# Peptides against a protein of PDB entry 4JHK, part 85

Target 1, 212 residues: chain A of PDB entry 4JHK
Amino acid sequence: EDYKIQSFDLETQKLLKTALKDPGSVDLEKVSSVIVDQSLKDQVFSREAGRICYTIVQAEAKQTNGSVFRRNLLNRLQQEFKAREETRKRSTQEWVCLVSFICNIFDYLKVNNMPMVALVHPVYDCLFRLAQSDALKNEEEVDCLVLQLHRIGDQLEKMNVQLMDELFNLLRDGFLLQEDLSSMGRLLLLEILEFRAGGWKLSDTAQKYYYS

## One batch from the design tools (peptide; made by RFdiffusion4, then SolubleMPNN)

Design b2_p13_6_s4 (from b2_p13_6, 5 letters changed)
Fold by OpenDDE base, seed 5:
Structure b2_p13_6_s4 (fold): chain B 212 residues (1-212), chain A 13 residues (1-13)
Amino acid sequence: as target 1 above (212 residues)
Amino acid sequence: MEEVEKLIDEILK
């Protein structure tokens, strides 16, 4: 399998490749730290990170029936989540990377082919934070919010429709009432409102309007 | 744009 790990140095690439094939022969705590660190710097990598993490989890389970990697990964994720407000104050870019990473882990790291229930509220908490007025005025945060809802919104709604309704009430109010939204931000909010209203699918007409 | 308008109307109810 081909994994996008070219951004790492050669030694780290070797470490990751070994973890994917023979997880019992490497320090899985170190591997998890490397993946999390890079995901917090590169939002594009965070998508690949989810796939990598899932593969390592499966490989370790098959090889040793262990869960060392998953435990370390989730512990680190919890630490970053708890510090999310500090991260947001320090760097909007790092904050949206964190949200993206959490959402991608939710998307890929399934247990028994189901999303991890423990991640549902943390994901919603991040999305609700992005839906606050002080975040909606920042186009970078709106981009992140809309992107994640496109990726995992349907899955999240299945886990808790009440929270999704509350979230979209905030987005509707932001679209209608908030005055300091950017033009693109307002357009993106409208698009995601329509996306959910259409059953988490864009009609042909809407697809052409927003993405042609 | 007609289909989009219908969706907007539904959202604004």
Scores: peptide ipSAE 0.000, ipTM 0.355, DockQ to the pose 0.015
Fold by OpenDDE base, seed 2:
Structure b2_p13_6_s4 (fold): chain B 212 residues (1-212), chain A 13 residues (1-13)
Amino acid sequence: as target 1 above (212 residues)
Amino acid sequence: MEEVEKLIDEILK
């Protein structure tokens, strides 16, 4: 299900809409904070926030040739990334929302149609954390991991194939060796292993449960 | 602008 802006109060809705159309008329630092805060609370929003962020970036660039929003967004993102272990300890939901958001930003916030190099390691670090045994036992974290790899795995691999190989070694080991995986978690790991092996192309099965 | 309007429309549905 797609995110609906109605999840925000009317004031925030107006703020976001204005940021999209006339970014120079709003506090873009506040806008970035609102987006990050909501992305940590709402996974659906975190999956779509990249499009909103990209649009604001483009609007600001066009209007003022500025990059205030992007700078503030990335600064806040870096802060949240640095605190990711604390976030995970506090709330699994917020943690997977953070990962989803970072991956979504990576996917949409491109420079010259290329992923931001600065986000490559942070994204991999998040995915590697999800690939650790203590995370693989949690279905919510496995779901997040697999979802992100479906969305941006091919792009990430192009940026660093060595890290992708290392990541999938962990996933393979988890699938084969870890005993406390949920049934669904194990199935998801198998599916993503096959997905990469198939060249990162969505199968009919993947279409059914990711886009149903 | 068209992209902005499209996005706004999508998130308001």
Scores: peptide ipSAE 0.097, ipTM 0.767, DockQ to the pose 0.025
Fold by OpenDDE base, seed 1:
Structure b2_p13_6_s4 (fold): chain B 212 residues (1-212), chain A 13 residues (1-13)
Amino acid sequence: as target 1 above (212 residues)
Amino acid sequence: MEEVEKLIDEILK
């Protein structure tokens, strides 16, 4: 897959800027939809869109003490989440973008410096889907899975260690037992297994081995 | 990543 960066047009940029300055003057549902749509198309953007969303949330909170944007954003995400199997069948790229975006929102869009509890299970569900045998054979999905675990695995484990244990049981089984993994996929699974075993931290030796 | 960061900065200005 070719992950080309797509930029917002000037009109969309203006809309987003206005949302930051005066969120009460724009259609925040439209703003949320634009961000989600772009995140589904642009993998790189999907990894960073959480910062934009968080900024808009803070702007609205400051201006009106409202949460209209966050509500609309989460509603749209829930819709996309529910349709994730259809998305995966249609486009692996959009599927991994969706997962990346949901994880990114989990990472950045915190309330009182705490992760949103409502996103915990959806995130785990996405990761569990990526941990299924039909997904593990696709290197693009393995890349996504491992990347998200690197980014938010420690936070996610704090929310539910039992689910994390179950997830990693699947990953270990995939690593050991699944025959149609790519060489890179197998290496990535091994790396993430070691990463968690090391307290969500790679040792200097492991860092050198996998990324030198 | 750099391009996205630039885009975000442009949007947030």
Scores: peptide ipSAE 0.029, ipTM 0.696, DockQ to the pose 0.027
Fold by OpenDDE base, seed 4:
Structure b2_p13_6_s4 (fold): chain B 212 residues (1-212), chain A 13 residues (1-13)
Amino acid sequence: as target 1 above (212 residues)
Amino acid sequence: MEEVEKLIDEILK
């Protein structure tokens, strides 16, 4: 199975591979730290890190019935979430990586095959932040917002439809009323509005309209 | 593009 860890150095790759197969033989706190750190720098990795995390969680649970990795991961995630405004001010790139990572954890790190309820509000908080006027004018943030909604919007809505309605009210207003959106940003907002309206699916016709 | 137009109209209500 390909976990897309080629962005790490060889030593770290070995560490991660060992964690995936034999989590009891490595420092799982260090592993969690490495994953979070890389997720904040590499959006490609942050988008896929949830699968790695889930696998490690399952491996540890099976091997030792432990939860050291998950505990450390979620603690670090909470710390980064609390500092999200500072991160955004420092680096848009790190901010969108953080959002991507949180959303990816939500997507993959299931409990009894269900999303972690504790992550619902943090995810929505991130998406609401991306939906503010000062963020919508930045195409990188719009890209992130739309990407996450494409990936996990349907799941999030099932967890809290009221928050999703409120979020999309902001997106609608942004699309209609905000003057300093880029052309692509405005197009992406329209697309995601249509995407949800279509039941979180795009028809073949709509796909051709927006992407061909 | 009838489907797209309908969805857009619904969004713009």
Scores: peptide ipSAE 0.000, ipTM 0.347, DockQ to the pose 0.015

Design b2_p13_7_s1 (from b2_p13_7, 6 letters changed)
Fold by OpenDDE base, seed 4:
Structure b2_p13_7_s1 (fold): chain B 212 residues (1-212), chain A 13 residues (1-13)
Amino acid sequence: as target 1 above (212 residues)
Amino acid sequence: SELDKLIEEASNA
């Protein structure tokens, strides 16, 4: 399996590879910190970090029945989440990386084959923030919002359909009423509205229209 | 369709 760790230096790559196979032989707090730090800087990695995290969690569970990595990861995640507004003000890029990371953790870091209930509200809070007028005018934030909804929207809806309805009411209002959307932003909002309406699926023809 | 509904709402807004 390709874990896409090319963005790290060779020494860190070695650390991560060891964590994936023999988590008991490395400092799992350090590993979690490295993963979170990189996820805040690299959007590609932030979208894939969940797979790495899940593998490490499973490896540690099998090896020692421990949960040191998960504990440290979630603690750091909560810290970053609490500081999300400050992050957004400092850097849109870091903000969308944070959202991508949180969503990816939700997607992959399952417990008993179920999404972590504790992550549901944090994920929705991030998506609702992206759905505010001041965020919708920024194409980078719209891209992030739509991307996450494509990836985990169906799962999130299963966890709380009411919140999803409220979120999409905001998106519909943004599409219809907000005047300072970019052309692409407006197109993306329309697409995601159609995507959900179609049961979180899009025809091949529509996919090509919006994303080719 | 949902698209038709959105178009109609936009036209009436």
Scores: peptide ipSAE 0.015, ipTM 0.401, DockQ to the pose 0.013
Fold by OpenDDE base, seed 5:
Structure b2_p13_7_s1 (fold): chain B 212 residues (1-212), chain A 13 residues (1-13)
Amino acid sequence: as target 1 above (212 residues)
Amino acid sequence: SELDKLIEEASNA
C-alpha cells in the first residue's frame, strides 16, 4: 500500500513507514506529533493523514493490543480544538487546515466501522463556526465548509439530524441575507443547499452546472 | 467535553 509522505525528509519518512508496519518499535508520541504538525500546514495532506492514522491504530492494536498512538493523537486534537479561535485569528489557512484534519479523522478513524461519537460535537462546532457571518464572507472558509460537508455531511447527519438542520438554517440565511459574500461563496452555498436537499447527491444536470 | 472523555477512556485502556 502506497502512502503520500514525500513531503517529509528521508528520516521522517522512514519513521512513518516503520510506524505503519511495526508501531511497537518507534516512538508513537513523536509519530503523532509529526502527523498533526504537517496536517495543520497542508490541507491536502490532512486527507492522507486520516488514512495513515487509521492504519497505525489498527497495526498497534494487532501487534501489542495498545492504543498509545490514538491517545496521543486525540490529546493533541483536543489541544488544537480548544485553541481554534486563537488559530483562526492568527491564520485563516491554519484554521481551515485544523477543520479539515478533524473532519478527516472523523471520516477515517472509525471503531467497528462506525464514527467516534466523541468527535461529533467537535466537528459540528467547527462547521458552525464556519457558518457564522464573519466566516462566510471569507471565500477560503466557505471553501473549507463546503468541502467538509461534501465529504462527511451524510455521516454527520446520521449522527445528529437536529444539528444538521440548525447548521443549514444558518447557511440558508447566509445565502439569502448576507450582503458581503463573494460571488463564488454564494454559488458554493447554493450548491451545498441543493446537495443536501438531493440526499447528499447531485443530479447530472446540477453537476454540469456547477462543475462543467 | 466529549473529546476529553474519549481521551480519558483511552488513557485508562
Scores: peptide ipSAE 0.026, ipTM 0.682, DockQ to the pose 0.471
Fold by OpenDDE base, seed 2:
Structure b2_p13_7_s1 (fold): chain B 212 residues (1-212), chain A 13 residues (1-13)
Amino acid sequence: as target 1 above (212 residues)
Amino acid sequence: SELDKLIEEASNA
């Protein structure tokens, strides 16, 4: 299984590989910090971080019935989430990576094959922030918003349909009323509106229209 | 926050 850790130096790669196989032999606090730090800098890694974290959680549970990694991961995640507005101010790139990471954690770290209820509102908070007018004018933020909704929108809606309705009202208003959207941003909003309307599925025709 | 609750749950697991 490829965990997409080639962006790290060799020592860190070894650390991560060891965490995946034998979590009891490494500093899991350090591992969690490394994963979060890299997720904030590299969106490709941020996309895969959820899967990596899930595997480490499973490995630790199996090996020691422990939850040290998950605890440290969530602690760091909480710190970053609380500081999300400052992060956005400092770096749009880090902000969208943070959102991607939180969404991926939601997607992969399931309890009894169900999403963690405690992550529902934090995820929506991030998506609502991306749906504000000051964010919709930034194509990078729109890209992130639409990407996350493609990945986990159906799951989020099942958890809270009211919040999803409110979110998509903002997206529809943005599409129709906001003047400073980029052409691509407007296209992406239309696509995601159609995507949800189609039951979170995209036809082959629609796929070609929007992404080919 | 909801995330604080999650951290607490993880710490107690």
Scores: peptide ipSAE 0.026, ipTM 0.684, DockQ to the pose 0.559
Fold by OpenDDE base, seed 1:
Structure b2_p13_7_s1 (fold): chain B 212 residues (1-212), chain A 13 residues (1-13)
Amino acid sequence: as target 1 above (212 residues)
Amino acid sequence: SELDKLIEEASNA
């Protein structure tokens, strides 16, 4: 199984591989820090990090019935979430990586095969931030917003349909009324509006239209 | 916050 950790140096790769197989033999606080740090810098990793985290959580639970990794991961996640506006101001890239990471954790790090309820509002908070006028004018933020909604929108709606309705009201208004959207941004908003309207599915024809 | 609750749950697991 490939966990897509080739972007790390060899020593760090070894650390991560060991954490995946024998979490009790490594510093799990360090492992969590490494994962979060890389997730903030690399979008490819940030959107895949959930699988790595899930595997480590499961490995630790099976090995020692412990939850040290999850605790450290969530502590760091809380810190980054609280500082999200400062992150956005500093670097749009890091901000969208943070959102991607949080959404990916929501998607993969389930409890008893269910999404963690405590992550629902933080995820929505991030998506609502991306749906504000000052964010919608930035194509990179629109890309992130639409990508996350494609990946976890159906799950989020099941958790809170009212928030999803409110979010999409903002997206509709942005599409119709905001003048400084990029052409691609406007197209992506239209696509995601149609995507939800179609029950979070697109036909092959529609897929080709928007992403050919 | 909701994250605080999650962290608490994780710590007690």
Scores: peptide ipSAE 0.022, ipTM 0.660, DockQ to the pose 0.601

Design b2_p13_7_s2 (from b2_p13_7, 6 letters changed)
Fold by OpenDDE base, seed 5:
Structure b2_p13_7_s2 (fold): chain B 212 residues (1-212), chain A 13 residues (1-13)
Amino acid sequence: as target 1 above (212 residues)
Amino acid sequence: SELDKLIEEAVNA
């Protein structure tokens, strides 16, 4: 399989390629650090990072029955999650990258084709933070919120319907009551409300209206 | 936290 790692230098590309094929021969702590660092800077890469992480986890399990990479990855995620408010204050861009990365790990890093239960509440915590009034006024945060709900909303709802109901109560209130939403932000909130109401899918008519 | 539990599970696996 081909992975989108052209943004790294040649040495790092070799490191990542080796980790994907022969994880026992590389420093997996370093590999995890490189992947997380890049994911916190590039939201597009964070999607690919989820797939890469899953592949490395599977490769290490098959090769050595080890879990060094997963352990290091999750440790780093915990550190970043704990510092999420400081990250948001420092840089909205880094904050939305963090949320995107956590959501992508939830989406890709599955066990027996099921999401890791321990990631459910951290993901919801991030989405609830994006649904607060001070975040909804920022289009970058609304973009991130709506994107993640499009990607993993149906999976999250299956894990905890009550939390999803509470989240969408906030989004409804934001759409109806908040005065300082951007035009695009308001449009996106309406779209995602409709998206869930339609069973996490859009009709052809709605798709044309919002995205054409 | 939930992530702490996940890490503990990974360490003990």
Scores: peptide ipSAE 0.028, ipTM 0.711, DockQ to the pose 0.539
Fold by OpenDDE base, seed 3:
Structure b2_p13_7_s2 (fold): chain B 212 residues (1-212), chain A 13 residues (1-13)
Amino acid sequence: as target 1 above (212 residues)
Amino acid sequence: SELDKLIEEAVNA
């Protein structure tokens, strides 16, 4: 579904709108903080935030040739990534939101139209964590894992095919050997295994579903 | 969506 900016309070809406159109007139550190905070609490926003961030980055570059927003964003992401195990223990929802956000930033925030190399290992680390047996038994974590692989799996594989092979070895083992998977979890694992085997190609319907 | 419109306007400005 399309994200509604009305999910924010009125003041935050104005802040984000201004950051998009006139980034030089707002506190870009505050903007980055707001985006990260909301992404950790709202799953829908966490999957949409990359587009917003990319737009702000481009606007700032064009207006002032600056990179204040991107720097603050990445610094905050690094902090949240380092604390990911604590986040997972506290709240599964916040954990999957964090993963979704990091993957979404990887997907949309390109540098010179290229994926950010610095995000490759952090993304894989998150996906490997979701592929562990203690995570695979949780349907919410499986949903997150499979969703990210549908969205950015092909790009990640291009960056490091060895890590992708290792990741999918874990997923195959989980599908075949793990006994405490939910019915839906098992179906999702099978689907993503077949998806990669098919060359990461999305049908028109699937494309709309994941990138509407 | 409204967000899409905002992004489009910003990108094309």
Scores: peptide ipSAE 0.072, ipTM 0.785, DockQ to the pose 0.031
Fold by OpenDDE base, seed 4:
Structure b2_p13_7_s2 (fold): chain B 212 residues (1-212), chain A 13 residues (1-13)
Amino acid sequence: as target 1 above (212 residues)
Amino acid sequence: SELDKLIEEAVNA
């Protein structure tokens, strides 16, 4: 299985590979730190990090019945989440990487095959931030918002349909009322509105229209 | 539907 760790140096790749197979033989706090740090810099990795994390969690649980990795990961995640507004001001790129990472953790890091309830509000908070007027004018943030909703929107809605309704009210208003959207941004908002209305699915024809 | 209206407005704008 490809865990998308090519962006790390060889020594770190070795560390991660060992963590995936024999978590008891490595410093799992260090592993969690490395994963979070890289997720904040590399958008490709940030959207794949959840799968890596889940595998490590399962490996540790199986090997030692421990949860050291998960504990450290979630603690670091909470710290980054709390500082999200500062991160956004410092770097849009790091901000969208953070959102992507949080959403990916939500997507993959299941407990008893269910999403972590504790992550629901943080995920929605990130998406609501991306749905504000000052964010919608930035195509990079719109791209992130729409991408995450494509990936986990159906799951999030199952967790809290009221918040999803409120979020999409903002997106509708942005589409209709905001004047400084890019052409692509406006198109993406329309697409995601259609996507949800269609039960979080698009026809092949529609997919080609919006993303070809 | 509301979505249909939005689509029409976008196409005809």
Scores: peptide ipSAE 0.016, ipTM 0.337, DockQ to the pose 0.013
Fold by OpenDDE base, seed 1:
Structure b2_p13_7_s2 (fold): chain B 212 residues (1-212), chain A 13 residues (1-13)
Amino acid sequence: as target 1 above (212 residues)
Amino acid sequence: SELDKLIEEAVNA
């Protein structure tokens, strides 16, 4: 699904476009706030926001050698992360959008072509939360968990294989032992277990089995 | 996508 910038009002569209081209001419704190706010409300945007953030970071670095946007973005992200349990209680949708967003930022917002080490534990913390029994019974949370692991699981494992092993122990236990999983949830857990076991790849046969 | 266009435009500016 393609994201449409027209989902923003005209003023916000202009703000984002200007931030991409001339970041020094806009309030980058406001830009970061807008991006985070929209990422919490729009699942499609939450999965795409990393690219725009990375572009703004690069633009600012080239223009002023500054990092105001990244600093503001990460500060706001940290605030939302700290409040994640309250967010989850208030809105499952916002919670999964938050997870999607933080994972997307991890995926795209590289520093010197390397993953941001500071995001590793926050990402794992979110995934571990999704792997708890109370979350695994919710298909929307399972969808989010599995999607993120498909997107960035291999990168995360490279950063910390021990945490990944622990996470997948929980997922295996959930698959085998938890009684109140939805049928789809159970299928998704099985699929992701096999996905990692296959080196974060699915065979053509497996693709057909799960997605055809 | 529209977002891709915006990013590409910014990167190439």
Scores: peptide ipSAE 0.073, ipTM 0.779, DockQ to the pose 0.031

Design b2_p13_7_s3 (from b2_p13_7, 5 letters changed)
Fold by OpenDDE base, seed 4:
Structure b2_p13_7_s3 (fold): chain B 212 residues (1-212), chain A 13 residues (1-13)
Amino acid sequence: as target 1 above (212 residues)
Amino acid sequence: SELDELIEQAANA
């Protein structure tokens, strides 16, 4: 399995590879910090970090019945989530990376084969923030919003359909009423509205139209 | 906030 750690230097890659296979032999606090830091800078990595994290969690549980990595990871996540508005003001790129990371953690870091209930509201909070008018006018934020909904929308809806309905009411209103959307932003909103309406699936024809 | 508390609980569980 490819964990997409190419963005790290060779020494850090070695650290991560060791953490994946022999977590007891490395500083798991350092590993968690490295993963979070990189996730805030690299959107591609932030979207895949959850899979890496889950693997490390499982490896540590199996090896030592420990949860040091998960504890450190979630503590850092909490810190970044609390500071999300400040992050957004500082850098749209870091903000969308943060959202991508949180969503990916939700996607992959399951406990007892279930999504972490504690992450449901934080994820929705991020998505609702992206659905506000000041965010919808930014194509980078719209891209992030739509991407996350493609990845985890079905799972999130299963956790709370009411919040999903409310979110999509905002997206519909944005699509219909907001004047300063980019052409691509408006197109993406339409696509995601259709995507959910189709049961979180898109026909091959529609997929080609919107993304090829 | 309630969300912060929930995240903290999850981190310490």
Scores: peptide ipSAE 0.030, ipTM 0.674, DockQ to the pose 0.507
Fold by OpenDDE base, seed 5:
Structure b2_p13_7_s3 (fold): chain B 212 residues (1-212), chain A 13 residues (1-13)
Amino acid sequence: as target 1 above (212 residues)
Amino acid sequence: SELDELIEQAANA
């Protein structure tokens, strides 16, 4: 398989390629750190990172029946999650990258083709933070929120419909009541409200309206 | 927190 790792230097690329094929021969703690670090500054990479992480986890399990990589990855995610408010204050970009990465790990790093239960609340906590008034006024945060809900909203709802209902109550209130939303932000909130109402799908007509 | 413990358990599973 082809993995998008061209943004790394040659030595790091070699490290990642080896981890994908022969994880037992590399420092998997270092590998996890490299992937997380890049994902926290590049939202596009964070999507690819989820796929990479899944592949490494599977390769290590098959090769050595080990879970060193997953352990280190999740420990790092826990640390970043705990510091999420500090990250948000420092950089909106880093914050939305963090949210994107956590959501992508949730999406890709499945156990027996099921989401990891331990990630459900952290994901919801991030989305709820994005749904607060101070975040909804920032278009970059709204973009992130809506993007994640498009990607994993249906899966999250299956894990906890009550939290999803609560989240969308906030989004509805934001759409109706908040005065300092950007025009695009308001449009995106309306779109995602309709998206869920339609069973996490958009009609062809709606697709053209919002994205054409 | 309980959530932290759950994450740690998942990491070590």
Scores: peptide ipSAE 0.029, ipTM 0.674, DockQ to the pose 0.594; fails the geometry check
Fold by OpenDDE base, seed 1:
Structure b2_p13_7_s3 (fold): chain B 212 residues (1-212), chain A 13 residues (1-13)
Amino acid sequence: as target 1 above (212 residues)
Amino acid sequence: SELDELIEQAANA
């Protein structure tokens, strides 16, 4: 199984591999810190970090019935979430990586095969931030918004349909009324509006139209 | 905020 950790140095790769197999033998606080730090810098890794975290959580639960890693991970996530506006100001790239990371944690880090209820509002809060006018004019933020909605929109809607309706009202208004959208940004908003309207599904022909 | 408290509760669970 490939966890896509090639962006780390060899020592850190060894640490992560050990955490995946024998979490009791490593500093799980350090492991969580390394994962979050890299997720904020690497979009590809932030996408895959959820799966890595889930595997470590499961390994620790099986080995010691512990939850040290999850606790440290969520504590760090809380810190980054609180500082999200400052992160956005500092670096759009880090901001969209943070959003990608929290969405992937929501997607993969399930409890009893269900999404963590505590993450629902934080995820929506991030998506609502991306749906504001000052964010919609930035193609990188629109890319992130649309990508996350493609990945977890159906799950989020099941958790709170009212918030999803409110979010998509903003996206519709952005598409119709905002004048400083990029051509690609406008196209992506149209696509995601159609995607939800189609029950969170898109035909192969439609995919080719928007992304080829 | 309420969101922060929810995350904290999840972290401590």
Scores: peptide ipSAE 0.031, ipTM 0.676, DockQ to the pose 0.466
Fold by OpenDDE base, seed 2:
Structure b2_p13_7_s3 (fold): chain B 212 residues (1-212), chain A 13 residues (1-13)
Amino acid sequence: as target 1 above (212 residues)
Amino acid sequence: SELDELIEQAANA
């Protein structure tokens, strides 16, 4: 598999490549920290990070039946999640990267081919935060919200339909009632409302309408 | 919080 890690220096790239193939030979705490740090800076990488993390977890399980990497990763994730409001205050970009990373970990880091139950509420908490009025007025936050719902909305709903209903009530209210939405933000909210209503699927016509 | 504890448990599992 090809992993997009060209944004790292050569030494770090080597570290990551080694972790993917021989996790027992590297400092997995350092690896987890590097992945999280970069995911907080680069939303594109945050998606790749999910895949990378899954691969490292599987490699370590196969090699030593260990879970050192996963433990360190989730511990760091917990720390960042706890500080999410401070992160948002400091940098919207870092905040949406954090949300993206958490969602991608949820998407890729499955246990027994199932989503990690422990991540369900943290993911919803992040999405609910993005669905608040002060966040919906920021197009960058709306972009993040809609993107994550496109990626993992169907999975999240299966885990807790009540929370999804509550979330989409907020999105509907935002679409209908909030005055300071950007034009693009309003369009994205409408699209995601339609997306869920269609069973988390978009027709080719709908895709062209919203994203052409 | 309870949520933090659940995350910690998952991390240490």
Scores: peptide ipSAE 0.031, ipTM 0.679, DockQ to the pose 0.546

